# Peptides against a protein of PDB entry 5D63, part 15

Target 1, 292 residues: chain A of PDB entry 5D63
Amino acid sequence: SLRRGIYHIENAGVPSAIDLKDGSSSDGTPIVGWQFTPDTINWHQLWLAEPIPNVADTFTLCNLFSGTYMDLYNGSSEAGTAVNGWQGTAFTTNPHQLWTIKKSSDGTSYKIQNYGSKTFVDLVNGDSSDGAKIAGWTGTWDEGNPHQKWYFNRMSVSSAEAQAAIARNPHIHGTYRGYILDGEYLVLPNATFTQIWKDSGLPGSKWREQIYDCDDFAIAMKAAVGKWGADSWKANGFAIFCGVMLGVNKAGDAAHAYNFTLTKDHADIVFFEPQNGGYLNDIGYDSYMAFY

## One batch from the design tools (peptide; made by RFdiffusion4, then SolubleMPNN)

Design b1_p9_3_s4 (from b1_p9_3, 3 letters changed)
Fold by OpenDDE base, seed 1:
Structure b1_p9_3_s4 (fold): chain B 292 residues (1-292), chain A 9 residues (1-9)
Amino acid sequence: as target 1 above (292 residues)
Amino acid sequence: GGWSAATRP
């Protein structure tokens, strides 16, 4: 089953992603096919999939940028019915905004079926051009038509997955205590994480003994990421991943405060030094406390 | 117990 999370949804046939046109929050905004840049944020192309309790394999899809939901216009079963952004809620009962998402017959891609109409999200004519129509279209689960097959690239991690990544890292002290602050985290590319760091003013901040030292830098980075998240996305129910750690050195006579994020594959953590913007696999400390 | 904070220049 598809996990709750944030996804970049890419057509199985052509290099096109499901895009909310202009990221607009207006009701009826077209959802279209659009090109994307791998390993970037792709602002208008991120979707939070929220599973509906007690309804198997069924979700709402909230556009992260606009905070609106994928909506089959009038719930019509006619082929060619527009799929748009529309105001909604994560646990709506409106069948226009409920999508059954299951593996296609190829076992790697998914099909997206409207719960009410039983039609499928279709990249019309497999058109790879920017602005290509996405519509509800007749189909079956076992068809091989790539117009209706989508790869769900997960761009987020659950708190449990983050916890597991931390637990696998060799630079964790035996006394480690972790504190989870949220349930689901968008994982940023390092380039974006670095840009937030730059924009925060931290690169120009002066280190001062005790009054503005390692803990201040680490907390300031987390605060900057939090504000970036709030300012950038209209959807709720997720956070931006940026952890704070306290660590002790091998000699056991000094401690440091620093940040961490997740690697591209989400399997490991990478340490981030907010005093210089560096990413390190080994920061020289073993973490005895983290919050994220 | 706790450790005294060490920072980097």
Scores: peptide ipSAE 0.047, ipTM 0.752, DockQ to the pose 0.171
Fold by OpenDDE base, seed 3:
Structure b1_p9_3_s4 (fold): chain B 292 residues (1-292), chain A 9 residues (1-9)
Amino acid sequence: as target 1 above (292 residues)
Amino acid sequence: GGWSAATRP
């Protein structure tokens, strides 16, 4: 079953992703096919899939940027019915906004079926052009038509997955205590993480004994990421991944505060030094405490 | 427990 999470949804036939046009929050905003750049944010192309309790394999799809939901216009079963962004809620009963998402016949891609109409999300004619029509269209689960097959590239991690990544890292102290602040985290590319760091003013901040030292830098970075998240996205129910750690050196006579994020494959953590913007696999400390 | 902030750079 598809897990709750944030997904970049890519057509199985052509290099096109499901895009909310202009990221607009207006009711009736077209959802279209659009080109994308791997390993970037792709702002208008991220969707939070929220599973509906007691309805197997069925979700709402909230656009991360606009905070609106994927909506089949008038719930019509007619081939060519528009798929748009529309205001809604995560656990709506409106069948126009409920999508059954299951594996296609190829066992790798998914098909997206409207719960009410039983039609499928279709990249019309497999058009790879920016702005290509996405519509509800007749189909079956076993058909191999790539116009209706989609790869779900997961862009987020659950708190449990983050916890597991930390647990695998060799630079964790035996006394480690971790504190989880949220349930689902968008994982940023390093380039975006670095840009937030730059925009925070931390590169120009002066280290001062006690009054503005390592813990202040680490907390300021986490605060900057939190603010960036709030200012950038209208959807709720997720956070932006940025951890804070306290660590001790091997000799046990020095401590440090620093940040960390996740690697691209979400399997490991990488340390971030907010005093210089560096990424390190080994920061020289073993963490005895983290919150994220 | 823990380590003093005085030991943190």
Scores: peptide ipSAE 0.048, ipTM 0.747, DockQ to the pose 0.223
Fold by OpenDDE base, seed 4:
Structure b1_p9_3_s4 (fold): chain B 292 residues (1-292), chain A 9 residues (1-9)
Amino acid sequence: as target 1 above (292 residues)
Amino acid sequence: GGWSAATRP
């Protein structure tokens, strides 16, 4: 079963992703195929899948950028019916915006079936060009047509997954206490994380004893990421991953505050020093406290 | 006393 989360949805046949054209929040904005760059944000191509309670394998798909939802125009079962962005809510009863998502016959990709019409999201003619039509189309769960098969690349982690990644890290103190602030986190590429750091003004900030020292840098980075999230995305129900840690050195006679994020595969954490923008696998401290 | 005293490298 597909987990709640943020996904980059890529066609199984050609290097094209499901894209909300121009990231527009207008009702009826076309959803189209569009090229993407691996390991980048791909702004208009991120979708929050929210599972519908008591309806098996069925979701709404909210575009992170626009805050609008994937919508089958008029819920029509006709082949070639437009799929658009449209205003909605995460737990709508509107079958135009309800999508049953299950594994295809190949066991790796998914198919996306409209709950009402029973037609499938289709990259028409497998067209790899930017702006290619995505439409509802007749099909079955077991056929192998790649026009209707999609890879769901998860771009977020649950709080439990983040907790597990921390627990696997060797630089955690025996007294560690973690505090979870949100339920689902978009994990940023390092390049984006670094850009937020640059834009925050922290690179030009001066260390000053106690009045603006390591904890201030670390908290300022956390705040900058939070603000970036709020300013960048119209969807709700998720946060941007950026942790704060307090750590102690091996000798137990020095402490530090720093940030951390998740690696690309979401399996591990990497430490971030907000005083210089560096990423480290070992920052020289063992964390006794984190919040994220 | 304070818990942190690390300077910027």
Scores: peptide ipSAE 0.049, ipTM 0.758, DockQ to the pose 0.152
Fold by OpenDDE base, seed 2:
Structure b1_p9_3_s4 (fold): chain B 292 residues (1-292), chain A 9 residues (1-9)
Amino acid sequence: as target 1 above (292 residues)
Amino acid sequence: GGWSAATRP
């Protein structure tokens, strides 16, 4: 079953993603097919899937940027019915905004069925052009029509998944204590993470003994990422991944404060030095404390 | 007490 999380949703037939046009929060904003760039944010193309309790395989889909929800216009079962962004809530009972999402017959892609109409989200004619119509269309779970098959590229991790990634890392001290601050985390590409670092002013910040040293840099980076998240996205119920660690060296006679994020596959952590913007697999310290 | 953090120069 599909997990709660943030997804980039890509057509199985052509290189097109489900896009909320212009990221607009207006009711009735078209959801369309649009090109995307791998390993980038793709601002208008991220969707938070919230599972509905006690309704198997059924979700709301909140556009991360606009904070509005995927909505089948009038809940109509007619082929060609528009799919739009519309105001809503994560646990709505409105069947226009409830989507049953299950594996297609190929076992890799998903189909997205409207809970009420039983029609499927369809990239009309498999059109790969920017702005191509996405509509509700008749179909079945077992047919192989690529217009109705979608890859769900997971862009977030749960706190449990982050915890597991940390636990697998060899640079964790035996006394390690982790503190989880949120439940679901958007994982940024390194390029975006670095840009936030640059925009924070940290590259030009002066190291000063005690008054602005390693802990200040690390906390400032986390604060910058948090602010970036709040300023960038209208959806709620997730955070942006950026951890802070305190570590001790192998000799046990020195300590350091630094950041960390997750690798692209979300299986491992990578350390980030906020004093120089470097990414490292080994920062020279074993973490005895983290919060993220 | 805890470890004293040392900043990279």
Scores: peptide ipSAE 0.048, ipTM 0.759, DockQ to the pose 0.182

Design b1_p9_4_s1 (from b1_p9_4, 4 letters changed)
Fold by OpenDDE base, seed 1:
Structure b1_p9_4_s1 (fold): chain B 292 residues (1-292), chain A 9 residues (1-9)
Amino acid sequence: as target 1 above (292 residues)
Amino acid sequence: MPPSSVPLP
């Protein structure tokens, strides 16, 4: 089953992603095919899939940027019915905004079926051009039509997945205590994480003994990421991943505060030094505490 | 617990 999370949804046939046009929050905003840049945020093309309790394989899809939901216009079963952004809620009962998402016959891609109409999200004519129509269209689960097959590339991690990544890291102290602050985290590309760091003013901040030292830098980075998240996205129910760690050196005579994020594959953590913007696999400390 | 303040070199 598809996990709750944030996804970049890409057509299986052509290099096109499901895009909310202009990221607009207006009801009826077209959802279209659009080109994307690998390993970037792709702002208008991120979707939070929220599973509906007690309804198998069924989700709402919230556009992360606009905070609106994927909506089949009037719930019509007619081929060519527009798929738009529309106001809604994560656990709506409106069948226009409920989507059954299951593996296609190829075992790698998914099909997205409207719960009410039983039609499928279709990249019309497999058009790879920017602004290509996405519509509800007749189909079956076993058809091989690539116009209705989508790769769900997960851009987030659960708190449990983050916890597991931390547990696998060799730079964790035996006394480690972790504190989870949220349930689901958008994992940023390093370039975006670095840009937030730059924009925070931290690169120009002066280290001062006790009054503005390692813990202040680490907390300031986390605060900057939190604010960036709040300012950038209208959807709720997720956070932006940016951890804070306290670590002790091998000699046991010094401690440091620093940040960390997840690697691209989400399997490991990478340490981030907010005093210089560096990413390190080994920061020279073993973490005895983290919150994220 | 060791000291908490460790600047970069």
Scores: peptide ipSAE 0.024, ipTM 0.668, DockQ to the pose 0.189
Fold by OpenDDE base, seed 3:
Parts: structure tokens; C-alpha cells; sequence
Structure b1_p9_4_s1 (fold): chain B 292 residues (1-292), chain A 9 residues (1-9)
């Protein structure tokens, strides 16, 4: 089954993603095909998939930017029915906003079926142009039509996945204790993470003994990422990944506070030094405590 | 037409 998470949803036939036009929160905002840039944030093209309890393989799809939900207009089964953003809730009973998502016949891509109408999300004519129509369309689960096949590129990690990534890292102290603050985390590209760091003012901040030292820098970075998340996204039920660690050196005679994020494949962590904006695989400390 | 991947100002 598809896991709860944030996805970039890409057509299997052409390089087009499911896009909420202008990221608008207005009811009836068109959902369209649009070009994307790999390994970037793709602002209007991120969707939080929330599984519906006791309904197999069925989800709501919340646009991360607008906080609105994918909606089949009037729940119509007519081919060509508009798919739009519309206000809703994660656990709605409105069948216009319920989507059964299962693997296609190719075993890699997914099809997105409206729960009520049983029609499928379709990139009309496989049009790769920006603003191309996405609509409900007649189909079957076993058809190979690429207009109705979508790759779900996962852009987030669960707290359990983050915990597992930390556990695999060789720079974790035997006394390590981790504290999980949220359930699902959007993982940022390093370029975005760095930009948040720059915008926080930390590059111009002066290290001062005790009064503004390593822990202050690390906490300020986490606070900046948290604020960026709150200011950037209207959806709820997720956080932006940015961890804080306390570590001790190999000699056991020095400690440090620093940040960390996840690698692109979400399998490992990378350390971030908020005092200089550097990314390191080895920061010279073994973590005995983290919160994220 | 700019892509939706363009960051907000």
C-alpha cells in the first residue's frame, strides 16, 4: 500500500507533474499538468497523501502549498470532468475528494481512481505543455494508458524512517537518546536548506562565549526552518526536517551542538554546521542526543 | 511560462 507521505506526482508518459495552478487556495482552482525541476521543491506540485482508515488503498490528496484537496468536480463520471483544488479535510467522507491509489499494470506507476465515480485521473491527450488539462476519465486498472499512470516520488520521511537513518550512521554515541517531535517530515534539498540558513541571519551572527555559541546557532537554525515551514505551506500534519544534535568528540573532552538533515535518498543523515553553513559526513563528534 | 518549481520571492 502507498504510505502516508508527501509526494511529487509525475506522469508516466511525459515529463509533467500534477500541479495546482498558481498554488491558489480558491475553490475550483484547476489542477493541471506542468513542467518540473528534479531535486527541487516544486512548490505547487507537492501532495500530502492521507490514508483513510478502514478503506483500503484510499486517500485524500492535500496540496501542500494551498492546503486544499484534489477534488473531482461534482463527482461526475463523465470523461473530461475537471479535477480541481477545493477546501476539505484529511478524513472527509466526500467521495469527490477520495482517491483509490494502487499500482498500475506495470508494477511501478500508480493509477488514481476517484472513489465515487470510479474514473481515473487523466493527463488529457498526454499533453506535456504547461497548463495541460487533468480530468477524470473512463479507464480500468489493467490498462496500460500512460495518460492515467503516475509515479509517486516520495518527498518526505516518517519519524520511523528518520530514526532508522540516524541509527545507521557511524557517528552516534552508545548513550544516544533521540526525541521525535513530529510524525512526517518534508526533506528539503540542500540548496533550500542553505537558503533558509542564509535568510536566518546566522551567516552574520557572531560567536560569543556561552551567550551565543554552538547551541544557540543550532537552535536558531531549527527555529528558522520551523518558521520557514509555517510561512511557506498552508497544509498541516507534517513538519520540515531539521534536527539538532549534541555530540561529544572521540577523546570525550569536548562537546558541540549542530544540525543535521537527510540525504536525497532518505537513507542517511548529513551533518550541518550552522556556524558556517557546511555539510559534512563527519563533523568530528558522536551524537548522544538529538531532537527532530 | 515559468514552471511551478520556481521558488516564491
Amino acid sequence: as target 1 above (292 residues)
Amino acid sequence: MPPSSVPLP
Scores: peptide ipSAE 0.009, ipTM 0.638, DockQ to the pose 0.015
Fold by OpenDDE base, seed 2:
Structure b1_p9_4_s1 (fold): chain B 292 residues (1-292), chain A 9 residues (1-9)
Amino acid sequence: as target 1 above (292 residues)
Amino acid sequence: MPPSSVPLP
């Protein structure tokens, strides 16, 4: 079953993603096919899937940027019915905004069925052009029509997944204590993470003995990422991944504060030095405390 | 143990 999380949703037939046009929060904003760039944020193309309790395989899909929800216009079962962004809530009972999402017959892609109409989200004619129509269309779960098959590229991790990634890392001290602050985390590409670091002013910040040293840099980076998240996205119920660690060296006679994020596959952590913007697999310290 | 107040080399 599909997990709660943030997804980039890509057509199985052509290189097109489900896009909320212009990221607009207006009711009735078209959801369209649009080109995307791999390993980037793709701002208008991220969707938070919230599972509905006690309704198997059924979700709301909130556009991360606009905070509006995927909506089948008037819940119509007619082929060609528009799919739009519309105001809503994560646990709505409105069947126009409830989507049953299950594996297709190929076992890799998903189909997205409207809960009420039983029609499927369809990239009309498999059109790969920017702005191509996405509509509700008749179909079945077992047919292989690529216009109705979608890859769900997960862009977030749960707190449990982050915890597991940390636990697998060899640079964790035996006395390690982790403190989880949120439940779901958007994981940024390194390029975006670095840009936030640059925009924070940290590259120009002056190291000063105790008054602005390693802990200040690490906390300032986390604060910058948090602010970036709040300023960038209208959806709620997730955070942006940026951890802070305290570590001790192998000799046990020195400590350091630093950041960390997750690798692209979300299986491992990578350390980030906020004093110079470097990414490292080994920062020279074993973490005895983290919060994220 | 508190973080180091020593700059990176």
Scores: peptide ipSAE 0.022, ipTM 0.679, DockQ to the pose 0.188
Fold by OpenDDE base, seed 4:
Structure b1_p9_4_s1 (fold): chain B 292 residues (1-292), chain A 9 residues (1-9)
Amino acid sequence: as target 1 above (292 residues)
Amino acid sequence: MPPSSVPLP
C-alpha cells in the first residue's frame, strides 16, 4: 500500500513527471507532462498523497506548490478527459478528486485510477514534450501500457522514518532524547538547504559569546527553513526537514549546537554546521538532544 | 552541559 507522503510522480515510459502547469492555483489549471531534474525540488511536480480513511488504496493528491488537488474534469469516464488542478480538501468526498493508487503488473510502478470513473491517469501518446496532455483514459490494472504507469518517488519522510535514521547514526550519545515536532517532512536537496542558509543572512552573522553563539546559529537555521517552507508552499499537512542537535564531545567536556538533515536516500542523517554552511558525516560531537 | 561559548575556527 502506498504510504502517506510527498511524491514526485514520473512516467514509467518516458522521462516526464506529472506537473501542475505554472504551479497555478486557478481551478482548471492543466496537469501536464513535463521534464524534470533528478535530485532537485521540481517545484510544480510534488504531490502530497493523503490516504482516505476506510477507503482502501484511495487518496487525494494535493499539489504542494499550489495547494490545489488533482481533479478529473466533471468526473467523466470518456477517454481524453482532462486532469486539472482544482480547489479541494484532503478528505473530500468528491469522486472527481479521489484516486485509487495501486501497484501495476510490473510490481514497481503504480497506476492511478479515478475512484468514480474507474479510468486511469494517462500520459497521452506517451508524449515526452513539456506540456503534454495528461488525461483520464480507459484501462485495466493488469495492462502493461507505460502511458498509465507511474513511479512514485518519495520525497518526504515520516517522523518515524526520521527517528529511525537518527537511531542508525553512530554519533548519538547514550543519553539521547529526541523530540518530534511534525508528522511528515519534505527532505530538501543539499543545494536547496544551502540556498536557504545563504538567504537567511547566517553567512554574514557574527559569532558573539553567548549572545549569538552556536545555539543561536542552529535555531536561526531551523527558523529560516520553517519560514522558507511557509513562504514557498501552499499545501498544508507537512513540514520541511531541518533538525537541531545538542551534542557533547568524546571527552565530555565540551558541547555544541548544530543542525542536521537527511541523506538523499533518507536512510541516514548528515550534520550541518550553520556557522560555515558545511556538511559533515562526523561533526565531532555525539548528540544528547534533538528536535525536528 | 550548555553549548560551547567558543567560536569555531
Scores: peptide ipSAE 0.021, ipTM 0.676, DockQ to the pose 0.200

Design b1_p9_4_s2 (from b1_p9_4, 4 letters changed)
Fold by OpenDDE base, seed 3:
Structure b1_p9_4_s2 (fold): chain B 292 residues (1-292), chain A 9 residues (1-9)
Amino acid sequence: as target 1 above (292 residues)
Amino acid sequence: APPSSVPLP
């Protein structure tokens, strides 16, 4: 079954993603097909899937940017019914905003069925143009029509997945204690992570003994990422991944504070030095503490 | 190619 998480939802037939037009929070904002750029944030095309308790394979889909929800207009079962952004809540009982999401017959893509109408989210005519209509349309779970098949590319990790990635890293001290601050984390591309670092002013910050040293840099980076998240997204129920670590060197006679994020495949961590903006697989320290 | 319907600066 589909896990709770943030997804980039791409059509199985053409290189088009489910996009909330202009990222608008207005009720009735069209959801459309739109091109995307791999390994970028794709702002208006991220959806938080929240599983409904005790309703198998059924979710709400919250647009990360607008904080509004995928909504089948009037819950109509007519082919061609508009799919829009609309205000809602994660655990709504409104069938217009409840979506049963299960694997298609090809075993790799998903179909998105409206819980009430039993129609499917359809990229009308498989149109690959920007702004192409997405609508509810009649269908079946077993048909092969790519207009109704979607890849769910997960853009986030759970706290448990992050914990597992840390545990696999060879630069973790035997005394390591990790502190999990949130439940689900959007993982940023390095380019975005670096841009936040640049915008924070840290590249121009001067290292000063004790008064503004490694811990200050690392905490400032985490604060900058947190603020970026709050300022960028209207959806709730997730955080932006940016960890802080304290580490000790091999000799055990020096310590350092630094940041870390996850690799593109979310399986590993990479260290980030906030004093110079560098990414490293080995920062020269073994972590004895992290919070993220 | 825009990353979404309206790219942010």
Scores: peptide ipSAE 0.019, ipTM 0.617, DockQ to the pose 0.015
Fold by OpenDDE base, seed 2:
Order: sequence, then C-alpha cells, then structure tokens
Structure b1_p9_4_s2 (fold): chain B 292 residues (1-292), chain A 9 residues (1-9)
Amino acid sequence: as target 1 above (292 residues)
Amino acid sequence: APPSSVPLP
C-alpha cells in the first residue's frame, strides 16, 4: 500500500509531472502535465497523500503549495473530464476528491482511480508539453497504457523513518535521547537547505563566547527552516526536516551543537555545520541528544 | 542501536 507522504508524481511514459497550474488556490484551477527538474523542489508539483481510514488504498491528494485538493470535475465518468484543484479537507467524503491508488501491472508505477467514477487520471495523448491536459479517462487496473501510469517519488519521511536513519548512523552516543517534534517531514535537497541557511543571515553571524556560540547557530538554523516552511507552503500536516544535535567528542572533553538532515535516499543522516554551511559524514562528535 | 525517540507532548 502507498504510505502517507509527500510525492512528486511523474508520468511513466514521458518526462512530465502532475502540476497545479501557477500553484493557484482558486477552485477549478487546472491540473496539467509540466516539465520538472530532478533533485529540486518543483514547487507546484508536490502532493500530500492522506490515507482515508477504513477505505482500502484510498487517499486525498493535497497540493503542498496551494493547499487545495485534486478534484474530478463534477465526478463525471466521461472520458476527458477535467481534473482540477479545489478546496477540500484531508478526510473528506466527497468522492470527487477521493482517489484509489494502487500498483499498476508493471509493479513499479501506480494508477490513480477516482473513487466515485472509477475512471483513471490520464495524461491526455501522452503529451509532454507544458500545460498538457490531465483528465479522467476510462481504463482498467490491468492495462499497460503509460498515459495512466504514474511514478510516486516520495519526497518526505515519517518520524519513524527519520528515527531509523539516526539509529543506523555510527556517530550516535550510547546515552542518546531523541525527541520527535512532528509526524511527517519534507526532506529538502542540499541546495535548498543551503539557500535557507544563506537567507537566514547565519553566514554573516559572528561566533561570540557563550552569547552566540554553537547552540545559537544550530537553533537559529532550525528556526530559519521552520519559518521557510510556514512561509512557503499552504498545506498542513507536515514539517520541514531540520534536526538539532548535541554531541560529545571521543575524548569526552568537548561538546558541540550542530544540525543534520537526511541523504537523498532517506536512509542516512548527514551532519550540517551552521557556522560555515558545511556538510559532513563525520562532524567529530557522537550525539547524545537530538530533536527534529 | 540508541534508545527509541519519544514524541514531544
């Protein structure tokens, strides 16, 4: 089953992603095919999939940027019915906004079926151009038509997945205590993480004994990422991943405060030094405390 | 493995 999370949804046939046009929050905004850049945010193309309790394999899809939901216009079963952004709620009973998402016959891509109409999300004619129509269309679960097959590239992690990544890292102290602040986290590319760091003013901040030292830098980075998240996205029910750690060196005679994020594959953590913007696999300390 | 993380109340 597809897990709750934030996804970039890419067509299986052509290099096109499901895009909410202009990121608009207006009811009836077209959802279209659009080009994307790998390993970037792709602002209008991120969707929070929320599983519906007691309805197998069925979700709402909230556009992360606009806070609106994927909606089959009038719930019509007619081929070519528009798919749009529309106001809604995560646990709606409106069948126009309920999507059954299961693996296709190829075992890697998914098909997206409207719960009410039983039609499928279709990139019309497999058109790879920006603004290409996405519509409800007749189909079956077993068909191999790439116009109705989608890769779900997961852009977020659960708190449990983050915990597992930390547990696999060799630079964790035996006394480690972790504190989970949220349930689901958008994981940023390093380039975006670095840009937030730059925009925070931290590169120009001066280290000063005790009054503005390692803990101040690390907490300021966490705060900057939190503010960036709040200012950038209208959807709720997720956070932006940025951890804070306290660590002790091998000799036990020095401590440090620093940040961390997740690697691209979400399997490991990488340390971030907010005093210089560096990424390190080994920061020279073993963590005895983290919050994220 | 480190102890399990606890949720913030």
Scores: peptide ipSAE 0.009, ipTM 0.517, DockQ to the pose 0.043
Fold by OpenDDE base, seed 5:
Structure b1_p9_4_s2 (fold): chain B 292 residues (1-292), chain A 9 residues (1-9)
Amino acid sequence: as target 1 above (292 residues)
Amino acid sequence: APPSSVPLP
């Protein structure tokens, strides 16, 4: 079954993703096929899938950027019915905004069925053009039509997944205590993480003994990421991943404060030095405390 | 464990 999380949803037939046109929050904004750049944010193409309690395999899909929801226009079962962004809530009972998402017959891609109409989200004619129509269309779960098959590329991690990634890292001290602040985290590409760091002013910040040292840099980076998240996205119910660690060296006579994020595959963490913007697999310290 | 009396650099 599909887990709660943020997904980039890509067509199985052509290199096109489900895109909320212009990221607009207006009711009735078209959802369209659009090109994407791998390993980037793809701003208008991220969707928070929220599972509906007691309704098997059924979700709302909230556009991360606009905060609006995927909506089948008038819930119509007619082939070619528009799929749009529309205001809603995560746990709505409106069948126009409820989507049953299960594996397709190929075992890798998913199909997205409207709960009410039983039609499927369809990239009309498999059109790879930017702005191509996405509509509700008749279909079956076992049909092999790639116009109705979608890869769900997970762009987030749960707090439990983040915890597990930390736990298997070799640079964690035996006294480690982790403090989880949120439930679901958008994991940024390093390029975006670095850009936030640059925009924060930290590259030009001067290290000063005690008054603005390692802990200040690390906290400033986390604050910058938090602000970036709040300023960038209209959806709620998730955070942007940026951790703070305190670590001790092997000799046990020196400590450091630094940041960390997750690797691209979400399986491990990578350390980030906010004083110079470097990414390291080994920062020279073993973490005894983290919050994220 | 890190020394409790040592500030972070």
Scores: peptide ipSAE 0.031, ipTM 0.626, DockQ to the pose 0.149; fails the geometry check
Fold by OpenDDE base, seed 1:
Structure b1_p9_4_s2 (fold): chain B 292 residues (1-292), chain A 9 residues (1-9)
Amino acid sequence: as target 1 above (292 residues)
Amino acid sequence: APPSSVPLP
């Protein structure tokens, strides 16, 4: 079953992603096929899938950028019915905005069926051009038509997944205590994480004994990421991953405060030094405390 | 109490 999370949704037949045109929050904004750039944010192409309680395999899909929801126009079962962004809520009862998402017959891709109409999200004619129509279309779960098959590339982690990644890391102190602040986290590419760091002013900040030292840098980075998240996305119910750690060296006579994020595959953490913008697999400290 | 912090230049 599909987990709650943020997804980049890519067509199984052509290199096209589900895109909310211009990221507009206006009701009726077309959802279209659009090219994407691997290992980037792809701003208008991220969708928060929220599972509906007590309705198997059924979700709302909130565009992360606009905060609007994937909506089958008038809930029509007619082939070619427009799929648009529309205002809504995560746990709506509006069947125009409820999507049953299950594996296709190939076992890798998913199909997206409107709960009410029972039609499927279709990249019309498999058109790979920017702005290609996405519509509701008749189909079945067992058909092999790639126009209705989608890869769900997970761009976020749950707090439990982050916790597991931390637990696997060899640089965790025996006294480690972690504090989870949120439930779901968008994991940024390093390039984006670095850009936030640059824009925060931290690269120009001067280390000063006690008054602005390692803890100030680490907390300032987390605050910068938090603000970036709030300023960039209109959807709610997720955070941007940026952790703070306190660590002790092997000798036990020195401590440090630093940041961390997740690797691209979300399986491991990587340490980030906010004083110089460096990414390290080993920062020279074992963490005894983290919050994220 | 944790040890003293180690600064980076």
Scores: peptide ipSAE 0.024, ipTM 0.671, DockQ to the pose 0.133

